# Peptides against a protein of PDB entry 4ASU, part 21

Target 1, 270 residues: chain A of PDB entry 4ASU
Amino acid sequence: ATLKDITRRLKSIKNIQKITKSMKMVAAAKYARAERELKPARVYGVGSLALYEKADIKTPEDKKKHLIIGVSSDRGLCGAIHSSVAKQMKSEAANLAAAGKEVKIIGVGDKIRSILHRTHSDQFLVTFKEVGRRPPTFGDASVIALELLNSGYEFDEGSIIFNRFRSVISYKTEEKPIFSLDTISSAESMSIYDDIDADVLRNYQEYSLANIIYYSLKESTTSEQSARMTAMDNASKNASEMIDKLTLTFNRTRQAVITKELIEIISGAA
Target 2, 83 residues: chain B of PDB entry 4ASU
Amino acid sequence: FTFASPTQVFFNSANVRQVDVPTQTGAFGILAAHVPTLQVLRPGLVVVHAEDGTTSKYFVSSGSVTVNADSSVQLLAEEAVTL

## One batch from the design tools (peptide; aimed at target 1 D140 A210, target 2 S61)

Design b2_p13_3_s4 (made by RFdiffusion4, then SolubleMPNN; from b2_p13_3, 5 letters changed)
Fold by OpenDDE base, seed 3:
Structure b2_p13_3_s4 (fold): chain B 270 residues (1-270), chain C 83 residues (1-83), chain A 13 residues (1-13)
Amino acid sequence: as target 1 above (270 residues)
Amino acid sequence: as target 2 above (83 residues)
Amino acid sequence: SMEKALEEFRKKL
């Protein structure tokens, strides 16, 4: 490589390092906000799931229609955030198919579709785009919930798959159940609940779905920003190491060029 | 008793004497050992009666309330403010 | 808005 080539590459990597450092700072700010907003969202979301746990709602085994909702975002450069969700979605879809169930998929965020499109395109009902530009709101979750309920796909049960935030250095891909109105209304375990009006139950289920989606979005966002911060830090470090290596190469090449020029001058071959 | 909105927690697994909630079917009081039920919130006043006799008032927009067999209660409002 | 709803509710109290 010529000195010019090395210099050009150095400049390019230095520019990349500046970008990754800037992205790290942006991710750090978004992470700090997301973590603060996750605290109440977790209480709220876990509260919404309490019914399903306490009532021990089960779907009859003869029910075949299963919905998988994968939660991520449109944005890259966040390590294994998207691939982790997609991996679990694939595993769940395969297990359900092996059990003779019909599986449909909803992707929250374009990255899920990007990963699964080639292998699971026929199973996708809808993909929600423009996820991750702004912090998720309850309104956003409500829109997703409404679209799902209005999709015309009459699922019996479902699973929402998302990354739960553990710490700045750790997340875990988890699954939470989603039940259809029919499954909840027909569940024997619901018999202990006093004379629930059908319209009330429908509205309750709409809120429940919006609640769990909102919770999953908040967990996912916090996990994503944390992972992006780490990824950008790693990218910045890798760029630094490459700059150091190229700088050494530049210095060696410069000395070699000088030596060659001196030899040419001394030999009269110039 | 848990009372939260998406953005704020008011009570988290607290012991309370009574909670009055505005529901679509009417306002009702949740006492100790209340029968399990599911309700949807209408815009209105929530009143929390603490064991120490303190009463707190909140305005809620929409949401849900769950009373479980284990006497746990989840009051989940879309929006809520202290009065 | 919640503020408007609160104001309306206060008017009814």
Scores: peptide ipSAE 0.032, ipTM 0.899, DockQ to the pose 0.060
OpenDDE base, seeds 1, 2, 4, 5: peptide ipSAE 0.019, 0.030, 0.000, 0.007; ipTM 0.894, 0.902, 0.850, 0.868

Design b2_p13_4 (made by RFdiffusion4)
Pose (drawn by RFdiffusion4):
Structure b2_p13_4 (pose): chain A 181 residues (1-270 with 5 gaps), chain B 83 residues (1-83), chain P 13 residues (1-13)
Amino acid sequence: ATLKDITRRLKSIKNIQKITKSMKMVAAAKYARAERELKPARVYGVGLIIGVSSDRGLCGAIHSSVAIIGVGDKIRSILTFKEVGRRPPTFGDASVIALELSIIFNRFRSVISYKTEYSLANIIYYSLKESTTSEQSARMTAMDNASKNASEMIDKLTLTFNRTRQAVITKELIEIISGAA
Amino acid sequence: as target 2 above (83 residues)
Amino acid sequence: AKLEEFREALEEL
C-alpha cells in the first residue's frame, strides 16, 4: 500500500510488458522467416504416433492441442527428441529423427487459424517446417495478449498510485496543521 | 517436371523435353513418354534439356525420382548446387 | 555428418 511498494510493482509489471511486447515482434519476424521457407518446403514433401512440437513455450494452445518417439521436449512433459524451436528446423534434424528409428503436427493456415526409405524423412521435414511456422505465429498472439493483460494491470495500479499519492500529501499536511494548532 | 531441394526449388511442374538423372544403377534419361517407375539417386549430375533446346546443368548428391502413371515427374534431392 | 550417416544407413538397407 505504500508508494514505495506501488512504485516497485509498477516497474516490475512494466518490465514484463516490455518483454512480452518485445517477443510479439520477434515472433512476427521469425514467422516471416518461417513462411518464406515453407513455400519451397511444401512443394518438396508430398510423396506409429509422432508428435511434433518444440522446447520453447510461451506459444499458447499449441503444445496442449497435440494429443522412443515425440519430437519437442514439451510433448513428453505431459507423461525422445530435444532441442528444437530455438533455431529453425533443418533437413539434418529430420534425418536424425529418421535415423534413430500416423503423424501429428500443427498445419499453418494464417496468423489466427490452425488445425491439428527417403520418403519417410521427407514427411518428418514437412512436419518440422509446418510446425515452427505454426509455433511462431501462435506465439505472436500469445505475447500480444500477455502485453494487453500487463497494460491493463499497469492502468489499475496507476490509479492506486494516484490515490496513495494524494493520501500521503493530505496526511503530511494534517500533521503540520495539528502541530501548529 | 518438378526439381527441388529442401533449400530451393529449381523447376515447378514442367513442361520440359528430357532430364538426365543419376540412379543407383548407372543413369536414366527420362523422356516425356517414360514408363511409370520409382527410383533412388546417387552422386551424379542432372542435365535438364529445356523445351527451347537449351541446357541446364546441376549436381545431385542423393534423393529420389518419381514418374507417375501420367506424364509427370518429381525429382528431389537433399542438396543441389551450381557448380 | 548427419546426412552422411543417414545415406550410409539407407545403403545398408

Design b2_p13_4_s1 (made by RFdiffusion4, then SolubleMPNN; from b2_p13_4, 6 letters changed)
Fold by OpenDDE base, seed 2:
Structure b2_p13_4_s1 (fold): chain B 270 residues (1-270), chain C 83 residues (1-83), chain A 13 residues (1-13)
Amino acid sequence: as target 1 above (270 residues)
Amino acid sequence: as target 2 above (83 residues)
Amino acid sequence: SALERFREALAAA
């Protein structure tokens, strides 16, 4: 490689490093906010899931319609955030199909559709786009919940799959159950609850769905920003190492050129 | 007893004496070992009576309240403010 | 839905 080629490559990598460093800082700021907002959201969301855990709601085996909601975003450059959710969705879909269940899929974030379109296009009901530009609000979750409830798809049971935040360097893809109104109302374990009006139960379920979606969005966002921060940090470090290597190559090549020119001068003068 | 909104936590697994909640069917008090129930909140006042005798008041919007068989209670409001 | 009704009420207030 000529000195010119090495110089061009150095310039390019230095520019990439500047971009990745900038992106890291942006991700760090968004992460800090997301983590703060996750604290109450987790209490709120876990509280909403408490009924399902404590009541041990079971779906009858004869019920066949299952909904999978994958939660991610539209934004890239965040490591395995999207692929981890998609992988879990595929696994769950395959297991349910093997059990004779009908599976439909909802994607929260365009990246889910991008990954699963070829293999699962016929199973997609809807994909929610424009996810990840701003922090998710309860209003956003409510819109998603309402769209699902008004979709006309009558599921018996569902699964919401998202990345749960563990730490700045760790997330885990998890699944939480979603139950239809009919499944909850018919569950034997619900018999211990006092006479619940059907309208009350319907409204309760609407809030429950919105709550769970909101929780999943907050976990996903925090995980995503943390993962992006880490990815950009790694990219910046890799760029730094490459710059060092190319700088050494440049120096060696420069010395070789100088030496060659000196030899040519000496040999031509002779 | 857990009481939270999407953006704020007021109580997290706390022991309380009584919680008065506004529901669509009317206001009622949740005492220790209350029978399991599910209710939907209407806009109104929540009153939390702590074991130490202190009373806290909150205004809530919509949401839900769950009383479980294990005496755990989840009060989840879309919006809530301390009064 | 109850949620929609509530939001409408909030928007009107």
Scores: peptide ipSAE 0.068, ipTM 0.918, DockQ to the pose 0.118
OpenDDE base, seeds 1, 3, 4, 5: peptide ipSAE 0.030, 0.028, 0.021, 0.029; ipTM 0.910, 0.912, 0.903, 0.912; seed 5 fails the geometry check

Design b2_p13_4_s2 (made by RFdiffusion4, then SolubleMPNN; from b2_p13_4, 5 letters changed)
Fold by OpenDDE base, seed 4:
Structure b2_p13_4_s2 (fold): chain B 270 residues (1-270), chain C 83 residues (1-83), chain A 13 residues (1-13)
Amino acid sequence: as target 1 above (270 residues)
Amino acid sequence: as target 2 above (83 residues)
Amino acid sequence: SALEKFNEALERL
């Protein structure tokens, strides 16, 4: 490589390093906020799931319609965040299909669609885009919940798949159940709950869905920002190492050129 | 008893004597060993009666309340503020 | 992974 080529490459990598460092700082700020906002959101979301855990709601085997909601974002450069969700979605979809279930998919965030488009395009109901630019709000979750409920797809049971935040260096892809109004209303385990007005139950289920979606978004966002911070840190370090290597190469090449020129001068003066 | 909004936790698995909640079907008091029920909140006043006799008041918007067979209660408001 | 792809892209630069 010529000195000019090395210099050009050095400049390029230095620019990338600046970008990755900047992205790391942005991700760090977003992570700090997300982690703070996750604390109440987790209590809220876990509280919403308590009914399903305590009532042990079961979907009859004859009910075949299953909804998979994959929760992620539109934004890349966050390690395995999207692929982990997509992998679990694929596994779940395959297992459900093998069990004779009809599977439909909702993607929260464009990356889910991007990964699954080739293999699962026909199973997608809707993809929510513009996810991850701003921290998710309960309003955002409510919009998603409402659109799902208005989609006309009458699922019996669903699975919401998202990355649960563990620590700055760890997340776990998890699944939580979603049940249709009909499944809840017909569940034998729900008989212990006093005569609930159908409208009340419908509204309750709408809140439950919004709550779970909100929770999943908050977990996903926190996991994503943490993973992005780590990814950008690693990228910045890799760029630094490459800069050092190329700088050494540049210096060696420069010395070789100088030596060659000196030899040519000395040899030409003879 | 768990009482939370998306942004704030007021009670997390706490023991309380009574919780008065405003529901779409009417306001009612949740006491110990209340029958399991599901309700939807209407905007109004939540009053939490602690075991020590203290009372706390909250204004809530929409949301849900769940009373389970194990006497656990989840009060989940879209918005809630301490009064 | 996205990071691997990013690193690969960096190596190609």
Scores: peptide ipSAE 0.018, ipTM 0.866, DockQ to the pose 0.012
OpenDDE base, seeds 1, 2, 3, 5: peptide ipSAE 0.012, 0.006, 0.009, 0.011; ipTM 0.866, 0.858, 0.868, 0.867

Design b2_p13_4_s3 (made by RFdiffusion4, then SolubleMPNN; from b2_p13_4, 5 letters changed)
Fold by OpenDDE base, seed 5:
Structure b2_p13_4_s3 (fold): chain B 270 residues (1-270), chain C 83 residues (1-83), chain A 13 residues (1-13)
Amino acid sequence: as target 1 above (270 residues)
Amino acid sequence: as target 2 above (83 residues)
Amino acid sequence: SALEQFRAALEAL
């Protein structure tokens, strides 16, 4: 490579490093907020899931309609965040199809659709876009929940798939069950719950769905910002190492050019 | 007893004597060993009676309350404020 | 796009 080529590459990598450092700082600020907001959201969301765990709500095996909700965002540069969710969605969809279930998919965030459109386009009901620009609110979750309930797809059981935050360096893709109103109302285990009015149960289920979606969005956001911070840190380190290598190459190449020029001068070939 | 909003936790797996909740079907008191039930909150006053006899009051907008067979209670309000 | 170029450049690092 010529000195000019090395210099151009150095300039490019230095610019990338500047951008990745800036993005790291932005991700760090968003992560700190997301982690703080996740604490109450986790208590709230886990509290909403407690019924399903304690009542041991089961969907009869003859019920065939299954909904998969994948939760991520629209934004890239966050490592395996989107691919992890998409991988789990694919695995679940394949397992359910092998069990003779009808599978429909909802994507929260455009990245899910971007990954799955080629192989699962016909299974998508809807994709929610504009996810991840701002921290998710309960209002956002409620809108998603309402759109799901109004989609006209009558599912029996569903799965919400999202990245659960574990630590700044770790997340885990998890699945939580979602049940239709009909599945809950017909569940034998619900017989112990006294005087459940149908309207009450409908409203309860709307809140439950919104609660679970909200929780999943908060877990996903925290995981994403942490992963982005890590990805930008790694990119910044890789850029630094490459700058060092190219700087050494530049210095060696410069010395070789000078030596060649001196030889040409001394030899009179110049 | 767990009482939370999306943004704040008031009680997390706490032992309480009684919780009075405003529901769409009417206000009721949740005591120890209350029968399992599901209710939807209406805007109103939540009163938490602690084991030590202290009483805390909250205003809630909407949400749900679950009483489970294991006597665990989840009070999940969309919005809640301490009074 | 500048963003795509940036992503490609990051992936090449």
Scores: peptide ipSAE 0.013, ipTM 0.870, DockQ to the pose 0.014
OpenDDE base, seeds 1, 2, 3, 4: peptide ipSAE 0.006, 0.012, 0.007, 0.008; ipTM 0.861, 0.865, 0.863, 0.869

Design b2_p13_4_s4 (made by RFdiffusion4, then SolubleMPNN; from b2_p13_4, 6 letters changed)
Fold by OpenDDE base, seed 5:
Structure b2_p13_4_s4 (fold): chain B 270 residues (1-270), chain C 83 residues (1-83), chain A 13 residues (1-13)
Amino acid sequence: as target 1 above (270 residues)
Amino acid sequence: as target 2 above (83 residues)
Amino acid sequence: DALERFRAALEAA
């Protein structure tokens, strides 16, 4: 490689390093906020899921319609965040299909669609875009919940798949159940809950769905920002190592060029 | 007893004596060993009676309340403020 | 390589 080539490469890597460092700082700020906002969101979301766990709501095996909601975002450069969710979605869809279930998919975030469109395009009901630019709000979750409920797809049972935040260095893709109004209304385990009006139950389910979506978005966002911060840190370190290596190569090459020029001068070779 | 909004936790698995909640079907008090029920909150006042006799008041906009068979209660409000 | 992936993403955006 010529000195010019090495210099060009050095400049390019230095610019990339500057960008990755900047992105790391942005991700760090977003992560700090997301983590703070996740604390109450987790209590809120786990509280909403408590009914389903305690009531042990079961969907009869003869019910065949299953909805998978994958929660991610539109933004890349966050490691395996999107691929982890997509992988779990694929696995779940395959298992359900093998069990003779009808599977439909909803993607929260454009990246889910980008990964699954070739293999699962016919199973997608809707993809929600513009996710991840701003921190998710309960309003956002409510909009998603409402659109799902109004989609016309009469699922019996569903699953919401998202990355649960564990620590700055760890997340886990998890699945939580979602149930249709009909499934809940018909569940034998719900008989212990006295005199539930149909309108009350409908409204309750709307809140429950919004609550769970909100929770999943908060977990996903925190996981994503943490993963992005780590990815940008790794990229910055890799860039630094490359800069060091190229700098050494530059210095060696420069010395070789100088030596060659001196020999040419001394030898009288033009 | 768990009482939270999306942005704030007021009680997390706490033991309380009584919780008064405003529901669409009417206000009711949740006591120990209350029968399991699901309700939707209407805008109104939540009153939490602690075991020590202290009373806390909150205004909630909407949400849900769940009383489970194990006597656990989840009060989940869309918006809530301390009064 | 994370850097190569990043570069590719930047060139695509």
Scores: peptide ipSAE 0.029, ipTM 0.897, DockQ to the pose 0.014
OpenDDE base, seeds 1, 2, 3, 4: peptide ipSAE 0.020, 0.021, 0.023, 0.020; ipTM 0.881, 0.895, 0.899, 0.896

Design b2_p13_5 (made by RFdiffusion4)
Pose (drawn by RFdiffusion4):
Structure b2_p13_5 (pose): chain A 181 residues (1-270 with 5 gaps), chain B 83 residues (1-83), chain P 13 residues (1-13)
Amino acid sequence: ATLKDITRRLKSIKNIQKITKSMKMVAAAKYARAERELKPARVYGVGLIIGVSSDRGLCGAIHSSVAIIGVGDKIRSILTFKEVGRRPPTFGDASVIALELSIIFNRFRSVISYKTEYSLANIIYYSLKESTTSEQSARMTAMDNASKNASEMIDKLTLTFNRTRQAVITKELIEIISGAA
Amino acid sequence: as target 2 above (83 residues)
Amino acid sequence: SEKLTEFREALAE
């Protein structure tokens, strides 16, 4: 309730809002990179339960929608392949998955809407390239919604700060008048 | 005729005369009228004879060549670089 | 590159 507590909380939530907004544009830039590389990947990959995701969270209902194997550390987190989503998926990564060894992944449509031999590794590569394009655009919206929630929180606290600031001024003034009187 | 690597796409549904291809057994030159076959590649060159008579030379490390029941061929390699 | 070499060897087997 003190001004010091409110000033500290404002700076704390502002830090969250700046970070979440900073990841909105990052997901926007990384999604643009992912879609630019999805066009040649879709024309390349055309011709047992495999779950495709990533280690990196904060992407909304992507890991929860997909429901030994299992690519993406967050899919094993419910009940394996680790270290994906930090860097774009290469064909070598899809090859290692095939080397250690009917498939579920998120297909890219746009920014809002989604759906859940040598040839076998091409399907894994097709799922990896589709998945990260899906994971990044969903994260773009997830951090956009978080940036909105943190901003609404700042507005509510600013109104509290103005009430408390007014209440402190009047209290100090009363203590002066009474001390005089 | 479709020729693509994971990195870049060289030909998208040609419309081409013939394509020389490295295969595990020697080499195969795939003409416009070729039997439906499924083959796996080896380290070798790919020569693309363009419809206007010109030539295109690439290199292939590995992959697969697929010629369907119709006059359609899809050649895909892990890496294809010039030169 | 090493991953691809290992994958090619596994397919040649």

Design b2_p13_5_s1 (made by RFdiffusion4, then SolubleMPNN; from b2_p13_5, 5 letters changed)
Fold by OpenDDE base, seed 4:
Structure b2_p13_5_s1 (fold): chain B 270 residues (1-270), chain C 83 residues (1-83), chain A 13 residues (1-13)
Amino acid sequence: as target 1 above (270 residues)
Amino acid sequence: as target 2 above (83 residues)
Amino acid sequence: SEALKRFNEALAA
């Protein structure tokens, strides 16, 4: 490689490093906000899931329609955030299919679609785009919930798959249940709640769905920003190492060029 | 008793004496060992009666309230403010 | 930015 080539490469990598450092800072700021907003969101979301846990709602085996909601975002450069969700979605879809269930998929965030489109295109109902540009709001969750409920797909049971935030360095892909109104209303374990008006239950279910989606979005966002921060840090470090290596190569090459030029001068061949 | 909005937590697994909630079917009080029920909130006042006799008032927009068999209560409001 | 695109290409690679 010529000195010019090395210099060009050095410049390129240095620019990349600047970008990754900048992105790290942006991710850090977003992470800090997301973490703060996750605290109440977790209480809120977990509170919404309490019914399902306490009522131990079971879907009858004869019910075959299953909905998988994968929660991620449109934005890349966040390590395994998207692939982890997609992997679990694939696994669950395969397991459900093997059990003779019909599986449909909703992707929250374009990255889910990007990963699964080739293999699961026919199973996709809808993909929500423009996720991750702004912190998710309850309004966003409500829109998603409404779209799901209006999708025309009459699922019996569903799974929402998202990355739960553990720490700055750790997330876990998890699944939470989603139940249709019919499944909830027909569940034997719900009999203790029997004096519930059908309209009330429907409205309740709508809130529950929105709540769970909101929770998942907040967990996902926090996990994503943390992972992005880490990924950008790693990228910056890798760039630094490459810069160091190339700098050494540059110095060696420069010395060789100088030596050659000196020899040419001394030999009179110049 | 858990009372939260998407952005704020007011009570987290707290023991309370009574919670008065505004529901679409009417306002009712949740006492200890209240029968399990699911309700939807209407805009109105939530009054939390603490065990020490203190009362706290909140205005809520919409949401849900769940009373479980284990006497746990989840009051989840879309918006809530302390009064 | 072109730089970001190149970066993404380099990471995908």
Scores: peptide ipSAE 0.008, ipTM 0.874, DockQ to the pose 0.015
OpenDDE base, seeds 1, 2, 3, 5: peptide ipSAE 0.006, 0.006, 0.016, 0.005; ipTM 0.864, 0.864, 0.875, 0.869; seed 3 fails the geometry check

Design b2_p13_5_s2 (made by RFdiffusion4, then SolubleMPNN; from b2_p13_5, 8 letters changed)
Fold by OpenDDE base, seed 5:
Structure b2_p13_5_s2 (fold): chain B 270 residues (1-270), chain C 83 residues (1-83), chain A 13 residues (1-13)
Amino acid sequence: as target 1 above (270 residues)
Amino acid sequence: as target 2 above (83 residues)
Amino acid sequence: SAAMEKFNAALAA
């Protein structure tokens, strides 16, 4: 490589390093906020899921319609965040299909659709876009929940798949159950709950769905920002190492050029 | 007893004596060993009676309340403010 | 991963 080529590469990598450092700082700020907001959101979301755990709601085996909701975002450069969710969705879809279930998919965030479009396009009901630009709100979750309920797909049971935040360096892809109104109303275990009005149960289910979606969005966002911060840090370090290597190469090449020029001068070949 | 909004936790698995909640079907008090029920909140006053005799008041906008067979309660409000 | 690969490719380029 010529000195000019090395210099050009150095300049390019230095610019990339500046960008990755900036992105790291932005991700760090978003992560700090997301982590703070996740604390109450987790209590809220886990509280909403408590009924399903305690009531041990079971879907009859003869019910065949299953909904998979994958929760992620529109933005890249966050490591395996999107691929992890997509992988779990694929696995779940395959298992359900093997069990003779009908599977439909909802993607929260455009990245899920981007990954699954080639293999699962026919199973997608809807993809929610514009996820991840701003912190998710309960209003956002409510909109998603409402659109899901109005989609016309009468699922029996479902799964919401998202990345649960563990730590700044760790997340885990998890699955939580989603139940239709009919499944909840027909569940034998629900008989212990006294005189539940159908309208009340419907409204309750709407809140429950919104709550779970909200929770999943908060977990996903925190995981994503943490992963992005880590990814950008790694990119910045890699860029730094490459800069060091190229700088050494530049110096060696420069010395070689000087030596060659001196030899040419001495030999009269200038 | 768990009482939370999406943005704030008021009680997290706490033991309380009684919780008065405003529901769409009417206000009722949740005591120890209350029968399991599911209700939807209407805008109104939540009153929490702690075991120590302390009473706390909250205004809630909407949401849900779950009373389980194990006497656990989840009060999940869309918005809640301490009064 | 694809985005990171693209990013890394851009870094290598």
Scores: peptide ipSAE 0.017, ipTM 0.878, DockQ to the pose 0.013
OpenDDE base, seeds 1, 2, 3, 4: peptide ipSAE 0.013, 0.013, 0.019, 0.008; ipTM 0.859, 0.867, 0.878, 0.874; seed 3 fails the geometry check

Design b2_p13_5_s3 (made by RFdiffusion4, then SolubleMPNN; from b2_p13_5, 6 letters changed)
Fold by OpenDDE base, seed 1:
Structure b2_p13_5_s3 (fold): chain B 270 residues (1-270), chain C 83 residues (1-83), chain A 13 residues (1-13)
Amino acid sequence: as target 1 above (270 residues)
Amino acid sequence: as target 2 above (83 residues)
Amino acid sequence: SEALKKFQEALDK
C-alpha cells in the first residue's frame, strides 16, 4: 500500500471513530434516562400482567388465530437487539404454524419488517414506524393498542415479544401473552369475575393492551440504548486498534521510502 | 396493594387497610379480602388508608383496578398525582 | 473488523 492509501484509510477510520464515540455518548445519555424511566414502567407493566398470571387464562385448542407483536425500533447499530426479537418471532411463528394456527404479525419498529419481510411478508398486518427517535410515551402505546384493536383482525390469543432489560451488559428476549376480549370473557378461570359489565371488561382490556405495549417499549428502549452504547464502544475500540496498526504501517512504509530514495541518491540511479 | 402510573410508583406490594377508588360504576372501597373484581377508573379521587391510620389522597385520570382472588390489588392509572 | 465494515456500510446508506 502506498503512503497515500494508508493516509486515506487512516483518515476514514479516524472519522468513523469520532462518529462512534459521539454515538456512544448519545446512547449513554439515552440509556441513563431510559433506565430511570423503566423502574416505574416495569411496576406498572408487571402489575397489568398480574391478572393473566393469576387467572391462568388458557385459550381453547380449537381457537386458531394467533397474533405476534414484535417490539424493537427503527434504529440500527445496536448489536443483536433486532435480530434477537426477530429470531424469537420466527421460532414462535413456526411453532404455531406447526400446531395448525393462523399467525399474523405486527412489527413495532421498522427493523422487524426489514428482517422478516422476505420470509413472513404475507403474515404482516401492520408495521409501526418512527419508533426509537424519542422515548416512548404511554400515548404512543395507546395509539398502537387502538390501531391493533381497530385493525379488524380477530385474534384469539397472542404474544408480545421484546427485549427485557437485565443490566447494561445483558438483555433477554421474552414473550408475554395477550388475549382477546372474547378469550378472556370465556375463560373458566374468569368465572369469579362474571358479574363484571361487558363494557367494563372491554375498557379494561384496552388498558391492559396499552399497558403491556408501553411496558414492552420501555424494556426494549432501555435494552436498545444499552446495546447501542456497547456496540459503539466496541466499534470505537476496534477503530483505535486499526488506527494504531495503520500508523505503524505508515511509519514503516515512510522509512522504507526514505531508505529507497537515499539508496538511489547514493547509487546515482536516477 | 400496588398503585402506579406509567411514570411513578406510589405503592408497590404494600399492605393497606382500605383503598377508595373512583370507577365508572361509582366509587367503592376496597377492603382486605375484597371479592375479586375488575373495574375501570374514572377521573377522580383515590384515597389510600394505611394500616397505621395514615390517609393519602391522589387524583387519578383513567386506568384500571384489579382485585384478585389472592387479595392482591393493582391500581394502574394513566396519570396520577399526590394531593 | 466485520463490525467496522458493517458500520461503514450503514453510513454509506
Scores: peptide ipSAE 0.020, ipTM 0.877, DockQ to the pose 0.014
OpenDDE base, seeds 2, 3, 4, 5: peptide ipSAE 0.019, 0.017, 0.019, 0.015; ipTM 0.880, 0.888, 0.888, 0.885

